# Ledger of designs, part 18: peptides against a protein of PDB entry 4N78

Target 1, 186 residues: chain A of PDB entry 4N78
Amino acid sequence: HFQVICRLLGYQGIAVVMEELLKVVKSLLQGTILQYVKTLMEVMPKICRLPRHEYGSPGILEFFHHQLKDIVEYAELKTVCFQNLREVGNAILFCLLIEQSLSLEEVCDLLHAAPFQNILPRVHVKEGERLDAKMKRLESKYAPLHLVPLIERLGTPQQIAIAREGDLLTKERLCCGLSMFEVILT
Target 2, 155 residues: chain B of PDB entry 4N78
Amino acid sequence: MAELQMLLEEEIPGGRRALFDSYTNLERVADYCENNYIQSADKQRALEETKAYTTQSLASVAYLINTLANNVLQMLDIQASQLRRMESSINHISQTVDIHKEKVARREIGILTTNKNTSRTHKIIAPANLERPVRYIRKPIDYTILDDIGHGVKW

## One batch from the design tools (peptide; made by RFdiffusion4, then SolubleMPNN)

Design b1_p9_5_s3 (from b1_p9_5, 5 letters changed)
Fold by OpenDDE base, seed 2:
Structure b1_p9_5_s3 (fold): chain B 186 residues (1-186), chain C 155 residues (1-155), chain A 9 residues (1-9)
Amino acid sequence: as target 1 above (186 residues)
Amino acid sequence: as target 2 above (155 residues)
Amino acid sequence: MKLPMFEPP
């Protein structure tokens, strides 16, 4: 699903969605969640002493239940605050999954374009084979597919310009060095 | 442009008219040949004349057809060339627009990005000595050790 | 790696 979304939205659509999600998250964090956190801090027991181990696990649990009774009974915490936290969590997860999916698509595009852009894969050399010979063979094999040099030789000036720009756009991808998710986390 | 116009407006219509006129002329020639053959005392001569007229007529028609065909082919070639030029122009514009849109989109999404901190993944140097999996001896957590640290109510 | 295409003007 996320792959399809990435394909449909493209960079433009993803940017718009991410911006809106950031706004929503910011609004939730600075608004309702912050207010609840402040309230919780006010009602939190100033002194929360660890009960004696002698009370056993049930006694310790009861102790904490008693100390946190006001917090537990705060109905709005369960209904509103937790819901807002879920929304924030979902937004974060959505952003993560979108970025991952986008990265996969970009990697695929890079791999598909590689033969046309003189990007050669690292050849695994078996024992006894000359790396140089294999690389030369590979280069020779894909040399006719190099799009930009081909168009530079045969194309019009306009075609050459478009080919160069297209080549650059193909090579430069977010996955090469940029992260959106890191921006969401700060 | 002038050549195409001439072909469309003058040469091809003219050729079509010529073919039509040739049809009427052929009928007249046929009638003449028939009458000549009937009226002539020398049938052999009349036949030879008919053969000559037939050959001439066929040659004329063949010429007209060939000329018209060549003009039509030329017209089609010119039109095909014009269409190819238009297609090329449209494609160029389309590609330019697409590239521009892509650049705009990239700038927009770029605002939402930061450089990947190549966290120097400290090569978790696998400790050379694979510490033998210390048999997780479940030592019962002696919770009594914590009894002295907390301000718990001593009895 | 700098990605000029993603840099704001």
Scores: peptide ipSAE 0.227, ipTM 0.798, DockQ to the pose 0.740
Fold by OpenDDE base, seed 1:
Order: C-alpha cells, then structure tokens, then sequence
Structure b1_p9_5_s3 (fold): chain B 186 residues (1-186), chain C 155 residues (1-155), chain A 9 residues (1-9)
C-alpha cells in the first residue's frame, strides 16, 4: 500500500503530506500532550520513594498504585492523551513507512537505470577468471546502452540537454544520502 | 508551407478539374469516333483513327491520374512530416515541463531531509579474545541494592 | 554525498 502511495504522490505529494503530518504532530505535542504532561507533572507525587523490597512485587505495585491513584483515575488521560499519543505514533510510523517505500522505489529506479548510465554491478568472478576481463566484456556489452553518450552523438542539442538533465535526476535520489525520517525525529 | 499550400489550393484541385474535363473530352472523342466510323467509307482507316484516339486518350488520363496521385502523395508526406515535427516539439516541451516539475518537487522534499549520519559502523572488531561465554549465572536480582540510592526511610 | 538537486536554493 505504501509503495502505491509513493508512486501516486511522487516527491511533491510526499513532501506535502509529510509537511502536514509534521504540523499535526507538532500541534499535538505542543498542545494537548504538553498540557497533559504538565498536569501530570503537577499531580505527580513530589516524593515517590521506592518502597522497601520487603513488600514484594504485589506490595510494591500497590504502593505505586496508591501513589499514582490520582493519575490513574484521571479519565481524560486514557481517552484523550493516549489517543493523541497514538495519533503521533501513527504519524511517525506513516512517515517511516513512506520513506522506506520511497527508498525502495528509488533503489529500483536506480537499478533499472544502471545499465543505461554505465553503472555496472560487480560481477562474481569464478576461480581463474580475471575480474578485469569480465568487467571489460560487460562494459563492452552494455556500451551501446549508454544513453547520454548515445544522445550526445546522435541527438539534437535540445535532446542532449534533456538527456543530461534526466540522467542527473535519475542518479540523484534521496536514498543515496538523505533521510526524511531523521528530520522527523529531531 | 508554401509547397503544401500550393498542392492543396492549386495543384490537387487543378488536377481534379483536369480529370473531370478529361472525362468530358473523352465523351466527345468517343462520339466523334463513333460518328466517324459510321460515316466513313473506309472503315479500316476510321478504326485505326479510333485506336489512335483511344490510345492518346488513355495515355492522357493515365498521365492526369499519375500526376494527381503524386501530388496527393507529396501532400500527405509533407503533412506527415509536419505532424512528426509537431509531435517532437510537444514531446520536448512536455519533457522540459516534467523535468522542471521534478526539480521543484525535489527541492520541496529536500527541505524535509537531512544527511544520513552514516555512522561509520565501527567495524565491531570482534575482540580477539572471545570472552568465554560467561555462564549466565542467574543471580537473583537483589533489589536491595536500589534501597541505598533512594532516600529510603531507614527503619 | 551532497545531492545538489535536493538542496534548498
């Protein structure tokens, strides 16, 4: 599903969606969530000492339950705050999945374009074969597919310009060195 | 453009008119040949004359048709070439627009990106000394160790 | 790796 979304939206659509999601997340964090956190901090016991280990796990749980009774009984925390946190979480996950899907699409594009851009995979060399000879053979095999040189030789100036621009656009992808998700996390 | 216009406005219509006129002329020639044959005392001569006129008429019509056909073909070739050029131009414009849109889109999304911190995965140099798997001795978690960190009420 | 195409103007 995310792959389809990435294909449909493209870079522009993804950018718009991501920007809006960031706004929503920011709004949720700085608004409702912050308010609830502040309120929770206010109602938090000023002195919450660890109970003695002698009370065992049940006793410790009861102790904390008692200390946090006001927080636990705060109904709005469960209904509103946690819901907002879920929304934030979903937004983050959405961003992550979109970026991952986009990266996959970009990698696929790069792989498909590679033969046309003189990008050759490192071929597995069997024992006794020279890597250089295999690579030269591969280069020779794919040389006619090099699009930019081909167009430079046979194309009009306009076609050459378009081909060069297209080549650059094809080579430069976000997955090569950029991350959107890291921006979301900061 | 001038050649195409001349073909469309002058040569082809002219050829069509000429062909039509030829039809009318052929009818006249036929009538003449028929009458000449009927009235002539020398039927053989009249027949030979008719054959000559027929051959001439057929040659004339063939010439007119051929000329017209060639003009039509030339017209179509010119039009086809024009269409191809237009298509090419449209494609180039379209590609240029698409590239531009892509550049804009990339700038927009680029604002939302940062450089991947390629944390040089420090080659986790496997410590040469494989620390012998320390037998996981389940030491009971002594929670009393945490008792001293908190201002616990010394009872 | 700098990706000039994605750099803001």
Amino acid sequence: as target 1 above (186 residues)
Amino acid sequence: as target 2 above (155 residues)
Amino acid sequence: MKLPMFEPP
Scores: peptide ipSAE 0.227, ipTM 0.799, DockQ to the pose 0.752
Fold by OpenDDE base, seed 3:
Structure b1_p9_5_s3 (fold): chain B 186 residues (1-186), chain C 155 residues (1-155), chain A 9 residues (1-9)
Amino acid sequence: as target 1 above (186 residues)
Amino acid sequence: as target 2 above (155 residues)
Amino acid sequence: MKLPMFEPP
């Protein structure tokens, strides 16, 4: 589903969606969640000492349950606050999954374009074979597929310009060094 | 442009008219040959004349068809070339627009991106002292110890 | 790696 969304929206659509999600997240965090957190801080026990380990795990749990009873019984926390936190979480996950899907598509595009851009994979050399000789053979094999040089030789000035720009657009992808998710986390 | 116009307006219509006229003339020739054969005392001579006219007529028609066909083919080639040029122009414009849109889109999404910090994953330095897995001895938790702490309902 | 096409103007 996320792959389809990425294909449908493209860079522009993804940017718009991400921007709106950030606004929503900001609104939730600075609005309702902040208010609930403030309220919770007010009702939180000022002094909550760690009970002695001698009380065991159940006793300690009961102690904390008692100390936090007002918080646990706060019905709006379970319904509204947790729902808002789920929405924030879903937004973050959505952004992550979109970025991952986009990166996969970009990598595929780069791989498909590579033979036409003189980007050759490292060939596995068997014992006794010279890597250089194999690479030269591979380069020679794919040399006729180099699109930009071919168009520069045979194309019109307009075609050459378009080919160069297209080549640059093909080479530059977000996955090469940029992250949207890191921005969302800040 | 001038050549295409000449083909469309003069050469091809002219060739079609010539071919039509040839058809009319062929009917006249046929009538002549029939009448000549009927009226002639020398049937052999009349037949030879008919053969000669038939050969001449076929040659003439073949020439007219060939000329017309060549003109039509030439017209189609010129039109095809014009269409290809137009298509190329449209494609160039379309590609230019697409590239521009892509550049705009990339700038927009770029605002929402930062450089991937290949921050060396700080080796979570495992605390040197591997706390010996304290064998979880399940000691039964005596809950009675908590009876004195808080507003406990004396069950 | 700098990606000039993604840089704001």
Scores: peptide ipSAE 0.233, ipTM 0.796, DockQ to the pose 0.714
Fold by OpenDDE base, seed 5:
Structure b1_p9_5_s3 (fold): chain B 186 residues (1-186), chain C 155 residues (1-155), chain A 9 residues (1-9)
Amino acid sequence: as target 1 above (186 residues)
Amino acid sequence: as target 2 above (155 residues)
Amino acid sequence: MKLPMFEPP
């Protein structure tokens, strides 16, 4: 699903969605959640000490239940505050999954473009073969597929410009060194 | 452009008119030949004359058709070439626009990005004892490892 | 290093 979303939205659509999600998260954090946290801080027992072990587990539980009674009975905590926290969590997860999916898509694009950009993987060399010779042979094999040099040789100036820009756009991807998720966490 | 215009406005319409005129002329020639044959004392001569006119008329029509056809073909070739040029131009514009849109989109999403903190992978201090490269023993892929992955009905 | 193409203006 996230892969499809990434393909459908592209960079622009993803940016818009992420911006809106960030606004929502900010609104939730600075608004409702902050208000509830302040309220909770006000009703929080100033002194909550560990009861004596002699009370046993049930007694200790009852002790804390009594101390936190006002918080436990605060119905809006469950219905509103925890729901908002869930929404924030979902938003964070959504952002993470979108970034991961986008990265996968970008990697696939890079891999598909690689033969046309003279980016060749290191080949496995059997015993007795020289890596350099094998790589040169591979380079020679794919040399006719090099798009930019081909267009530079055969194309119009406009085509050459477009090809160079396209090549650059293909090489530069978010997955190469950028993270959206890290921004969301800050 | 001038050639195409000449073909469209003058040569092709002119050729069409010539064919129509030829039709009318052929009818007149036919009438003439018929009357000539009827009125002539020398039927053989009249017939030979008719044959000559028929041959000439056929040749003329054939020439007119051929000329018109060639002009139409030439017109179509020029138009096809123009369309190809136009298509190329449109494609270039489209590609330029797409590249621009992509750049804009990338800037927009870029605002939402930061450099990946490449955690300085602690220099994996290669253990001093380089374990001899364990000869890659091709372990058969144990696909049973995947048996627990998925909603497979454990029978 | 931030990719130049993704750098905000």
Scores: peptide ipSAE 0.049, ipTM 0.799, DockQ to the pose 0.688

Design b1_p9_6_s1 (from b1_p9_6, 3 letters changed)
Fold by OpenDDE base, seed 1:
Structure b1_p9_6_s1 (fold): chain B 186 residues (1-186), chain C 155 residues (1-155), chain A 9 residues (1-9)
Amino acid sequence: as target 1 above (186 residues)
Amino acid sequence: as target 2 above (155 residues)
Amino acid sequence: MFLPTFQPP
């Protein structure tokens, strides 16, 4: 699903969605969640120490239930605050999955473009073969596919310009050094 | 452009008119040949004359058709060439627009990105002194050690 | 060879 979304939206659509999601998250964090956190901080016991282990798990549980009774009984925490936290969590996950999916698409594009951009994978060399010789042979084999040099030789000035720009755009992908998810976390 | 216009406005219509006129002329020639054959005392001569006119008429029509056909073909070739040029131009514009859109889109998404912190995985320098594996002595977990750590949020 | 248009007699 996320791959399809990435393909349909493209960079522009993804940017718009991400911006809107960030706005929503910001609104949730600075609005409702902040208010509930403040309220919770106010009602939290001033002194909440871990009870002695001698009380055992049931006693410790009862202790905390008693200390946190007002918080546990606050119905809006479950219905509103936790829901908002789920929404924030979902938004974060959405962003992560979008970035991952986008990265996959970009990598695929890079791989598809590679033969046309003189980017050749390192080939496996059998015993007795020289890597350099094999690579040169591959380079020669795929030389006719090099798009920019081909167009520079045979194309119009306009085609050359487009080819160069296209080549640059193909090489400069977000996955090469940029992260959207890191921005979301700041 | 001038050549195409000439073909469309003059040569092809002219060729069509010529064929139509030729049709009318053929009818006249046929009438003449018929009358000449009926009235002539020398039927053999009249027949040879008719054959000559028929051959000439057919040759003329064939020429007119060929000329018209060639003009139509030339017209179509010019139009096809124009269409190819238009297609090329449209494609060029389309590509330019697409590149521009892509650049804009990349800028828009780019503002939502930061440089990947390639945490240089600090080469885990194996400590020079391999700490001798301290024999794991199972000490019972004394949870009382944590009894004093839990201070509530001191404002 | 331009064949002249046949003119009837």
Scores: peptide ipSAE 0.041, ipTM 0.787, DockQ to the pose 0.005
Fold by OpenDDE base, seed 5:
Structure b1_p9_6_s1 (fold): chain B 186 residues (1-186), chain C 155 residues (1-155), chain A 9 residues (1-9)
Amino acid sequence: as target 1 above (186 residues)
Amino acid sequence: as target 2 above (155 residues)
Amino acid sequence: MFLPTFQPP
């Protein structure tokens, strides 16, 4: 699903969605959640000490339940505050999954473009073969597929300009060094 | 441009008119041949003349059709070439627009990005002494080690 | 076109 969303929205659509999500998260954090946190701080027991171990696990639980009774009985905490926290969590997860999916799409694009951009993987060398010789043979084999040099030789000036620009845009991807998710976490 | 214009405005219309005129002329020739055959004392000569006119007329029509067809084909070739040039121009514009849109989109999303913190993974300094791969001895997981961890109800 | 790397402040 996230891959399909990435393909459908592209960079622009993803940017818009992320911006709106950030606005929503900001609104939730600075608005409702902050208000509930303040309220919780006011009703929080000033002194909550660990009871003696002699009470056993049930007694300790009952102790804390009693101390936190006002918080536990605060109905809006469950219905509103925790829901808002869930929404924030979902937004964070959404952003993470979108970035991961986008990165996969970008890597796929890079891999598809690689033969046309003279980016060749290192080939496994059998014992006795020189890596350099094998790589040169491979380069020679794929040399006719190099798009930019081919267009520079056969194309119009306009085509050459477009090809160079397209080549650059293909090489420069977010996955190569940029993260959206890190921005969301800050 | 001049060649296409000549074909469209002069040669093709002219050829079409010539064909229509030829049709009218053929009717006249036919009438002539019929009358000539009826009135002629020498039917054999009249027939030979009719054959000659028929052959000539057929040849003329064939020539006119061929000429017109060639002119139409030439016109179509020129138009096809023009369309290809227009297509190329449109494609160029489209590609330029797409590149521009992509650049704009990248700027927009770029605002929402930061450099990946490549945590310098501590160079796993390979321990100087490669401990000989200790043969994986499948030790059964002793789950009893966990018996003391957790509220196990001792029945 | 280098995506402007957001330099943290």
Scores: peptide ipSAE 0.000, ipTM 0.770, DockQ to the pose 0.213
Fold by OpenDDE base, seed 2:
Structure b1_p9_6_s1 (fold): chain B 186 residues (1-186), chain C 155 residues (1-155), chain A 9 residues (1-9)
Amino acid sequence: as target 1 above (186 residues)
Amino acid sequence: as target 2 above (155 residues)
Amino acid sequence: MFLPTFQPP
């Protein structure tokens, strides 16, 4: 699903969705969640000491239940605060999954473009084979596919300009050095 | 431009008219040949004249058809070339627009990005000596080790 | 070879 979303929305659509999600998250954090956290801090027992072990596990549990009774009985905590936290969590996960999916798509694009951009794969050399010979053979094999040099030789000025721009845009991808998710975590 | 116009406005219409005129002329020739054959005392001569006119008429029609066909083909070639040029122009515009849109989109999403902290995780230098995978011996966790730590239940 | 336009006699 996330892959399809990435393909459908593209960079622009993803940007819009991310911006809106950030607004929502900000609103939730600075508004409702902050308010509840402040309230919880006020209601939280100032001194919560570990009970003596002599009370046993049931007694210790009861002790904490008693100390936290006001918090546990705070109905809005469950219905509103936890829901908002769930929404924030979902937003974070959504952003993560979108970035991962986008990165996969970008990597695929880079791999597909590689033969046309003179980006050669790392050649595995078996024992006794010369790396240089294999590399030259590979270069020779893909040389006719190099788009920009081909268009520079045969194309019109307009085609050359477009080919160069296209090549640049193909090489420059977010996955190469940029992260959206890190911005969301900040 | 001038060549296409000439073909469309003069040569092709002219060729079509010539073919229609040729039809009328063929009828006249046929009538002439028939009458000549009937009236002639020398039937052999009249027949040879008819053969000559028939051959000439067929040759004339063939020429007119060929000329017209060539003009039509030339017209089509010029039009095809014009269409190809137009297609190329449209494609260039489309590609330019797409590139522009892509650049805009990238700027927009770029605002929402930061540089990946490549934590120089120390290249896990694979230890030169791959320690033989020590067979993971699942040692049961002895929880009794924690019995003396904290407020745990001592039996 | 320009074939002459056939003119009927």
Scores: peptide ipSAE 0.042, ipTM 0.787, DockQ to the pose 0.005; fails the geometry check
Fold by OpenDDE base, seed 3:
Structure b1_p9_6_s1 (fold): chain B 186 residues (1-186), chain C 155 residues (1-155), chain A 9 residues (1-9)
Amino acid sequence: as target 1 above (186 residues)
Amino acid sequence: as target 2 above (155 residues)
Amino acid sequence: MFLPTFQPP
């Protein structure tokens, strides 16, 4: 699903969705959640000391249950506050999964473009073979596929310009060094 | 442009008229040959003359058809070339627009990004086992897979 | 070979 969403929305659509999600998260955090947190802080016992271990686990549990009774009985905590926290959590997860999916799509694009951009994988060298010789052979084999040099030789000035820009756009991807998720966490 | 215009306005219409005229002339020749054969005392000579006219007529028609066909082909080639040029121009504009849109989109999403702290740790460990290229089996997208993921707002 | 247009007599 997230891969399909990434393909459908593209960079622009993803940006819009992320911006709106950030607004929603901000609204939830600064509005409803903050209000409930303040209320919870007011109801929170000012002094909650650890009971003696001699009371055993049941007694300790009862002690804390009694101390936190007002919080446990606060029905809106479960129905509203926790729901809002789930929404924030879902938004965070959504952003993470979108970024991961986008990165996969971008990597695939880079891999597909690689032969046309003179980006060759490191070849496996058997014992006794020279890596350099094998790489040169590979480079020579794929040299006719190099798009920009080919267009520079055969194309019009306009085609050359488009090819160069396209090449640059193909090489420059978010996955190469940028993170959206880190921005969302700050 | 001048060549195409000449083909469209002069050569092809002229060739069509010539073929039409040739049709009319062929009828006249046929009438002549029939009458000549009927009236001639030497039927053998009249027949040979008819054969000669038939051969000449067929050759003439063949030439006219060939000339017209070549002119039509030439016209079509010129038009095809014009269409290819137009297509190239449209494609160029389209590509320019697409590149521009992509640049704008990248700027927009870029505002929502920060540099990845390349901590040394997460080497994308290439899976040790290159999974054999599993034959891409197009599995239908199961849209229910995400039904259990997330507690969305139940409206 | 330009075959002349046949003109009837």
Scores: peptide ipSAE 0.042, ipTM 0.772, DockQ to the pose 0.006

